Peptides against a protein of PDB entry 6IDX. Designs and how they scored, part 357

Target 1, 380 residues: chain A of PDB entry 6IDX
Amino acid sequence: KELAKLSADVTFATEFINMDGIIVLTRLVESGTKLLSHYSEMLAFTLTAFLELMDHGIVSWDMVSITFIKQIAGYVSQPMVDVSILQRSLAILESMVLNSQSLYQKIAEEITVGQLISHLQVSNQEIQTYAIALINALFLKAPEDKRQDMANAFAQKHLRSIILNHVIRGNRPIKTEMAHQLYVLQVLTFNLLEERMMTKMDPNDQAQRDIIFELRRIAFDAESDPSNAPGSGTEKRKAMYTKDYKMLGFTNHINPAMDFTQTPPGMLALDNMLYLAKVHQDTYIRIVLENSSREDKHECPFGRSAIELTKMLCEILQVGELPNEGRNDYHPMFFTHDRAFEELFGICIQLLNKTWKEMRATAEDFNKVMQVVREQITRA

## One batch from the design tools (peptide; made by RFdiffusion4, then SolubleMPNN)

Design b2_p30_8_s1 (from b2_p30_8, 20 letters changed)
Fold by OpenDDE base, seed 2:
Structure b2_p30_8_s1 (fold): chain B 380 residues (1-380), chain A 30 residues (1-30)
Amino acid sequence: as target 1 above (380 residues)
Amino acid sequence: SAREEERERALEGLRRRFREFRRKVIKKEL
């Protein structure tokens, strides 16, 4: 206990480290001695002293052994562990992940998504906070190629619904630090959209063009089997569908693929349109057909509107921005669904279509409608 | 790169904040 208190002082920490004191503490934990395991308070103070000593930045986190990591991970994985030990163990793991890429790799192999999620299903908000902090650390330090796989693994274990039910909808106020950790998790989740937001459509990619053709099929040929879509090849077909692409509200009626070459929002707009068309088919068909039957110049251009709305949502949600240490603002709505961005798009495109009708807008009013919709979204 | 430097600054801020939180919690238990 006195060691844990004194370890917060830089002068004491320097002298203790010079005497190899931190090596002694690590070896005590590595040994898994019955003394530390039977006296939870002594172990908790040992872990406290270790963490306070390491927080001075005098010793590299890379000094820790794989045996030490396994012991700390073991305390996190135990079904019955003292709360004080669990809290310090989660804090040590988070610090290891944030301070060393080598330690991140070792911890990511040792800790399961299921174990982390189990620490969210508790009545202790401090434990929940440390668990989310560790999840956020793992996301921040994950290689770019592994971040989506990690997000999918958390989705498969219902991370969002567990946070919603056990953290956000808990019978207690959300503390400032928990609100910050939820904000960080939300930012990191939206940053998974950055790749698609910055991906330009290739107008020569047949598979991407087939998605645009599928949007046309769902809108106008909803009873037709997609397998009977006449093969993609001939220029004569582009001319035949120019009317349909105009009715869909694309800017380029001849080659709608050109509308997705601008980044942002790039391919993310096409992903949102396809999601709406497949998951909310009735809403999609209604919006398209209501505007396709109008000859009064009051048609809402769905394709153009969907692209500009996707861009606007990326701006409002700050997609691609790094998490800020000062912010605590999170939106509970984004924990209600795994595809919460696409669902928000589906709500906002209906709002846009309604607002367009109410304003009796024409193509010249497009920017005014978008500004009104922005104000409506930011006030809700 | 400028983006990597920005990312590292953001990480330093997050590390600092969480360290300050942990210290406040530990200090109440000691």
Scores: peptide ipSAE 0.543, ipTM 0.944, DockQ to the pose 0.784
Fold by OpenDDE base, seed 4:
Structure b2_p30_8_s1 (fold): chain B 380 residues (1-380), chain A 30 residues (1-30)
Amino acid sequence: as target 1 above (380 residues)
Amino acid sequence: SAREEERERALEGLRRRFREFRRKVIKKEL
């Protein structure tokens, strides 16, 4: 206990480290020797002293053995562990992950998503905070190619609904640090969209063009009697598609792929449109057909609106910005659904279509409509 | 890269904040 208090002092820490004191503490943890009276209390103070000593930055985190990492990971994976040991073990793992890429790799192999989520299903908000901090550390240090896989693994274990039910809707007020950890998790979740936001459509990629064709198919072939399938020549079919892409509200109705070559929002706009068309098909068809049947110049251009709305949502949600240590603002709505961005897009595109009608807008009013919609979204 | 340096600065800010939080929690238990 006294060692844990003194370890916060830099002078004591320097002298203790120079005497190989930190190596002695690591060996005590590595031994796993439960034969001592008051073992749990002694271990809790040992872990406290270790963490306080390492927080001085005198010793590299890479000095820790694989045996030490396995012991700490073992305390986090055990169902019947002392809360004081669990808390310190989560804090040590978070520090290891953030300070060393080599330790991140070792910890990612030893700790499961299910174990981390189990520490959210408790009444102790401090344990929940440390668990989310470790999740955030793992996301921050994950290789870019592994971040989406990690997010999918958390989604499969219902991370967002567990946070919503056990943290946000818990019987206790959210403390400032928990609010910060939820903010960081939200930022890291939105940053998964950055790749798609910065991906240009290739106008020569047939598979990408087939997605645009699928949007046309869902909008127009779902209500068309199979008797009007024009069995006639390739030129009439191209002219028909140009009309359909105009009715869909693409800017380039000859080659809609060109509308997705601008980044941001690039392919992310197409992903949102496809999600709406597949998951909310009735809403998608309604929005498209309500505007496609108009000849009064008051048609809302769906394709253009979807692209500019996706860009606007990326700007509002600060997609691609790094988490800031000063911020604590999180949106509870983003924990209600695993595809919360695409669901928000689906709500906002309906709001845009409604606002366009209410304003009696034309294509010249497009920027004014977008400004009103931005104000409506940012006030909600 | 400039972006990697920005990422490392953001990480250092997060490391610092969480360290300060941990120290406040530990001081209440000691």
Scores: peptide ipSAE 0.545, ipTM 0.944, DockQ to the pose 0.787
Fold by OpenDDE base, seed 1:
Structure b2_p30_8_s1 (fold): chain B 380 residues (1-380), chain A 30 residues (1-30)
Amino acid sequence: as target 1 above (380 residues)
Amino acid sequence: SAREEERERALEGLRRRFREFRRKVIKKEL
């Protein structure tokens, strides 16, 4: 206990480290020897002293052995561990992950998302905060190629629903630090959209063109049996599609793929349109057909509106920005659904279509409508 | 790169904040 208190002093820490004191503490943890009376209390103070000593930045985190990492990971994975040991073990793992890429790799092999999720299902908000902080650290340090896999693994383990039910909807106020950790997790989740936001459509990619064709099919052919695709000549088909793409409200109604070459929002806008068309088909068809059947110049161009709305949502949600240490603002709505961004797009595109009608807008008013919609979204 | 430097600055800020939180929690138990 006195060692843990003194370890906060930089002078004491420097002298203790010079005497190989950290090595002695690490060996005590590595031994796993439960033979001592008050082992749990002694171990909790040992882990406290270790953290305080390492927090001075005098010793590299890379000095820790694989045996030490396994012992700490063991305290996080074992049932019925003392809360004090668990808390310090989560804190040590978080610090290891954030300070060393080598330690991140070793820890990612020793711990599972499922083990961390179990620590979210408890009544202790401090333990929940440490568990989310470790999840955030793992997410931040994950290689770019593995970030999506990690996010998918979190979704498959119901991380979102557990956070919603046990943290956000808990019978206790959310403390400032938990709000910050939820903000960080939200930012990291939105940053998974950055790749799609910055991906240009290739107008020569047939698979991407087939998605645009599927949007047309869902809007205009949803009641027609696929058997009655009339064998009309290739030119009549191209002319027919040009009319349909104009009715869908694309800027380039000859080649709608060109509307998705601008980044941001690139392919993310097409992903949102496809999600709306498949998951909320009635809403999609209604929005498209209500505007495509108008001849009064008050048509809301769906394709153009969906692209600019996707871009606006990326700007409002700061997609691709790094988490800020000063921010605590998280949106509980983003924990209510696994596809929360696409669901938000579906709500906002309906709001845009309504606002366009209420303003009696024309194509010349497009930017004014978008400004009003931005103000409505940012005030909600 | 400029993006890597921004990432490292953001990580330093997050590390500092969480360290300060941990110290406040631990100090109440000591």
Scores: peptide ipSAE 0.526, ipTM 0.941, DockQ to the pose 0.845
Fold by OpenDDE base, seed 5:
Structure b2_p30_8_s1 (fold): chain B 380 residues (1-380), chain A 30 residues (1-30)
Amino acid sequence: as target 1 above (380 residues)
Amino acid sequence: SAREEERERALEGLRRRFREFRRKVIKKEL
């Protein structure tokens, strides 16, 4: 206990480190001594002293042995661990992950997603905060190619639902640090969209063209009897598709792929449109057909609106921005669904259509409608 | 890269904040 208190002082820490004091503490933990295992309080103070000493940045985290990591990970994995030991162990793991890529690799192999999620299903908000902090650390240090796999693993284990039910909808006020950790997790989740937001459509890629064709098929052929499959005339078919792409509200009726060459929002707009068309098919068909059946200049161009709305949502949600240590603002809505961005798009595109009708807008009013919709989204 | 340097600065801010939080929690238990 005295060592843990003194370890917060930089002068004491420097002298104790110069006497190999950290090495002694690490060896005590590594040995799994019956003394530390029988006295939870002594172990908790040992881990406190270790963390306070390492927090001075005098010693590299890379000095930590694999045996030490396994002991700390063991305390996090034990179902009946003392809360004080668990809290310090989560804090040590978070610090290891953030300070060393080598330690990140080792910890990512030792800790399961299920173990981290189990620490969210507790009444202790401090334990929950440390668990989310460790999740955020793992996301931050993950290689770019592994971040989506990690997000998928968390979705499969219902991370968002567990956070919503056990943290956000808990009977206790959310503390400022928990709000910050939820904000960081939200930012890191939205940053998974950045690649798609910055990906230009290749107008010559047939697979990408087939997605646009699928949007057309869902809008116009899903309700049509398969017997009215338009006959083999290539020119009549091409002329028909140009009309259909106009009715879908694309700017380029001949080659809608050109509308997705601007970044942002690039391919992310097409992903949102396809998600809406597949998951909310009735809403998609209604939006498209309500505008395509208008003979008046008050048609809301769905394709153009979807692209500009996707761009606007990326700007509002700051997609691609790094998490800021000063911010604590999180949106509970983003913990209600694994595809929360696409669901938000589906809500906002309906709001846009409603606003367009209410304003009796024409294509010339497009920017004014978008400004009103932006104000509505940012006030909600 | 400039983006990697910005990421490392953001990480340093997050490390600092969480360290300050942990120290406040630990000081209440000591």
Scores: peptide ipSAE 0.541, ipTM 0.943, DockQ to the pose 0.805

Design b2_p30_8_s2 (from b2_p30_8, 20 letters changed)
Fold by OpenDDE base, seed 2:
Structure b2_p30_8_s2 (fold): chain B 380 residues (1-380), chain A 30 residues (1-30)
Amino acid sequence: as target 1 above (380 residues)
Amino acid sequence: SHMEQRRKEALEGLRKRFIKQRREVIKKEL
């Protein structure tokens, strides 16, 4: 206990480290010897002293053995561990992940997301906070190629629903540190959208063009008997499609793919449109047909609106920004659905369409409508 | 790159916050 207290002092820490004192502490953990009197209390203070000593940055985290890592990971994976040991073990693993890429790799092999999720299913908010902090550390340190796989693994393990039900909807007020960890998790989750936000559409990619054609099909061909596609000439079809793309409210009626070459929002806008068209088909068809039947110049251009709204949502949600150590503002709504961004888009595009009608807007009022919609979204 | 430097600075900020938070918890338990 006194060692743990003194280890917070840099002068003491320097002298103790110079005497190889930290090596002695690591060997005590590595031994795993449960036969000592007051083992749990002694171990908790040993882990405290170790963490305080390492937090001075005098010794590299790379000095720790694989046996030490396995012991610490063992305390996190075992169901019956003292809460004080578990808390310190989570904090040590978090620190290892944050400070060393080599330790990140070793820890990512020893710890599963499923083991960390078990520590979210408890009433202890401190344990929940350290579990989310470790998840956030793993997410932040994950190689770019593995970040999406890690996110998919979290979705498959219902991490969102566990956080919603056991943390956010828990019977306890959310403390500032938990709110910060939820904010960090949210930022890291939204940063997965950055790739799609910065992906330009290739107008020559047939698969991407087929998505735009599918948007047209869902809007206009859903009631058309497939029998009435007479084999009549490619040119009449092109002229018909140009009319349909105008009715969809694309800026480029001839080649709507050109509207998705601007980044941001790039392909992310097309992803949102396709999600709306497939998951909320009735809402999509209604929005398109209500505006396509108007000859009064008060039509809301869906395609243009969807692109600019996607860009606006990326700006509001700060997509591509790194988590700030001073912030703790998270949105509980984003934990209610797995496709929360696309669902938010679906709500906001309806709000935009409503606001456009209420303002009796024309194409000249587009920027004013977008400003009003921005104010409505940011106040909600 | 500029993005790598910003990522390093953000990581350092988060690390410092986590260290501070742990020290506050430890001081309450000791």
Scores: peptide ipSAE 0.207, ipTM 0.820, DockQ to the pose 0.827
Fold by OpenDDE base, seed 4:
Structure b2_p30_8_s2 (fold): chain B 380 residues (1-380), chain A 30 residues (1-30)
Amino acid sequence: as target 1 above (380 residues)
Amino acid sequence: SHMEQRRKEALEGLRKRFIKQRREVIKKEL
């Protein structure tokens, strides 16, 4: 206990480290010997002292043995561990992951997402906070190629729903540190959209062109059997599709694929449109047809609006920005649905369409409508 | 890269915040 208190002092820490004191503490953990009276209390103070000493940055985290890592991971994976030991073990693992890529690799082999999620299903907010902090650390340190797989693994384990039900909707106020960890998790989750936001459409990619054609089909051929998708249409059919793409409100109504070559929002806008068309088909069809039937120059161009709205949402949500240590602003709404960004897009595109009508906007008013919509979204 | 540097700075900021918060918790428990 006294060592744990003194370890916060840099002068004491320096001297204790010079005496190989950290090595002694690590060996106590590595031994795993429950033979000592008050083992749990002693271990909790040992882990506290270890953390405080290591937090001075005098010693590299890479000094720890694989046996030490396995013992700490063992305290996180065991169903019946003292809360004080568990809390400190989660904090040690988080610090290891943040400070060393080598330790990240070792820890990622020793712990599972399922184990960390189990620590969210508790009444202790400190445990929940350190569990989310460790998840965030793992997410931050994951190789770029593995970030999407890790996010998918979190989704499969219902991480969102567990956080919503056990953390956000808990019978206790959210502390500042938990709010920060939720903010960090949200930022990291939105950063998965960056790839799609920065992906240009290839106008020659048939699969991507088929998505645009599917948007047309859903809007205008809702009664037509998809089996009647005619091959390379006659020149009359090409002219018909050009009219349909104009009614969809694409800027390039001859080749709508060109509208998705701008990054941001790139393919993310097309993903949002397809999601709206598939999941909220009635809303999509209504928005498109209400504007396609007008001849009064007050048509809201859906395609253009959807692209610019997607871009604006990316700007508002700071997609591609890194988490900031000073922020703790998270949006509980993003924990209510697995496709929360696409759902937000679906709400905001309806708001845009409404605002366009209320303003009696023309194509010249487009930027003014977008500014009003931005103000409405940022005030909600 | 510039992105790697920004990522390193963000990680360092998060680490410093975590250390500070943990010290405040430890001081209340001790």
Scores: peptide ipSAE 0.228, ipTM 0.831, DockQ to the pose 0.761
Fold by OpenDDE base, seed 1:
Structure b2_p30_8_s2 (fold): chain B 380 residues (1-380), chain A 30 residues (1-30)
Amino acid sequence: as target 1 above (380 residues)
Amino acid sequence: SHMEQRRKEALEGLRKRFIKQRREVIKKEL
């Protein structure tokens, strides 16, 4: 206990480290000697002292043995571990992940998302906070090629729904640190959209063009089988599609693919449009047909509006920005659905269409409508 | 890259916040 207290002092820490004191503490953990009287209490203080000593940054985290890592991971995976040991073990693992890429790799092999999820389903908010902090550390340190796999693994374990039900909708106030960890998780989740936001459409990619054609099909030809690829369209069919793309409100109604070449929002706008068209087909068809039937110059250009709204939402949600250590502003709504960004887009596009009508807007008023919609979204 | 540097700075900020918060909890238990 006294060692754990003194280990917070940099002068004491320097002297103790120079005497190989950290090596002694690591060996105590590695030995796993459960036969000692008050083992749990002594282990909790040992882990505290170790963590405080390592936090001075005098010794590299890479000094720890694989046996030590396995013991700490063992305390996180065992169901009958003392809460004090579990808290410190989660904190040690987080610190290892944050400070070392080599330790990240070893820990990612020893710990499953399922084990961390079990620590979210408890009544202790400190345990929940350290479990989310470790998830955030693993997510932040994941290689770019593994981030999507990790996000999918979290989705398969119902991470969102567990956080919503056991943390956010819990019978207790959310502490500042939990709010920060939820904010960090939200930012890291939104950063998965960055790739699509920065992906330019290739106007020559047939698969991407088929998505735009599917948007046209859903709006104007609901009985046509999607398997009928438009490959052999006569010049008359091309002229017909140009009319349909004008009614969809694309800026380039001759080649709508050109509207998705600007980044941001790139392909993310097309993903949102396709999600709306498939998941909320009635809402999509209503918005498109209501504006396509207008001859009074008060039509809301859906395609242009969807692109600019996607860009605006990316700006408001700071997509592609890294988590800030000073922020605690998480949005509970983003934990209510797995596709929360696309659902928000679906709400906001309806708000935009309503605001356009209320303002009696024309194409010249487009930027004014977008500014009013921005103010409405940011005040909600 | 500029993005890698920003990522390193964000990681260091988060690490420092976590250390501070953990020390406040530990000091209440000691």
Scores: peptide ipSAE 0.176, ipTM 0.806, DockQ to the pose 0.770; fails the geometry check
Fold by OpenDDE base, seed 5:
Structure b2_p30_8_s2 (fold): chain B 380 residues (1-380), chain A 30 residues (1-30)
Amino acid sequence: as target 1 above (380 residues)
Amino acid sequence: SHMEQRRKEALEGLRKRFIKQRREVIKKEL
C-alpha cells in the first residue's frame, strides 16, 4: 500500500526504477504464487504500484514480458477475479495497447471481445469504464484493414445493446469519464465511415453502376413483372433510364455516377441510398414517387438531397475527426441500432422531404432547405 | 503523414486523460 502511494511521486519512482524495482514487481505478477493469505490485496497494490510507476513514462511498456501480459490478460478473462485486480488489469492492458503497437498485437490475440463485453454487464461503473476504455484503445490502435472487422465483431457480440442496456439505461448517473469513453467509442465508430466518405465512384465500374440501376429498379419496377420490361431498342432504354434518373433527382440524370465522384460524401451517399431502398423500401419508394409524379416544380430531388444530406451528416457528426480528450458529448441514439448512421440518414431524409414540402421549395431554394434541415438536426 | 501526427496527438491526449483519471481514483482508495 505504501509502495503504491509512493509510486505516484516522480522522485520515488525514478529511484525505485533505477533499482530495478519495476522488474521485481513484474516478477511478482509473473510468479502467480498464491501462497500468502493476503495475496489478492498484495497483488492489487503491486498492480497499482506498477501502473503508477509506468505512468511516469520513464520506462518503455515494451519492457514487459509475454508472461506478464498473459497474467494480466488472465485476470481479465477469469470470471471470479477480485474487482480491484480486474480494474487495475484493465487499466494496465489499456495502457499497454495505447503505448505500444507490439503490445497491442499481443493483447489483441489474448483478449476476446466477449471477455470485455462481460465486464460491461456489471454494476461497477469503474469496471465498465475501464472495459470501454480498453475497447476504445484496441479500436484506436487497430490497423485500418482490421477496424471494420473489429467493429463487426463488436456488433456480433451485441456490444451496442449491452452498452445501451447496462451503461446508458443503467440505474445510475453516467459519470464524466464514462461519458468520455462513450464519446470516444462513438467517434471511433463514425471514423469507419471515412473511407466510404472519401471513396469516389468510378463511372466506368459496372458493379457501382448496377447499384444505381438497382435504386431505379426498386423505385419504378418493384410492381413490374421483370418479364414485361418492354424489349424496346437500346436507345429507347437509355432514354427511359435518363427519365428515371431525372425522376430520382440526380443532378446528372444522363450519368448519375458523376454525382458520386465528389468527396465527401463519395460512395457513402450511395451506401445510404441503397440501405434506405433495401431496408426501408416503402419509405424510399414513397419519397421518390411523391416527388417524381409532381409537375409543379416543387419536386424534392431525392438523389441530390441524399448526397448533400450525407455530406451534412458527416459534417455534423465530424466524420474523420479524432477523439478529443476534453469532450464527453455522446448521442444515446447511436446505441439504439447497429446501422445507426444509415438509420439517422433515413430519418433525416424524411425530415428533409417534409421540410421541402412545408417550405414549398423549388430547386432554387435547395440551399435554404438544407440550412433549415441542418438547424433542425443540430437542435434534436 | 499529417493524419498520422494528428492521430498520435489524439492518442497522447487520451492517454494523459486516462492516467489522470486513474491517479484520482488511486488517491481516493489509498
Scores: peptide ipSAE 0.203, ipTM 0.818, DockQ to the pose 0.774; fails the geometry check

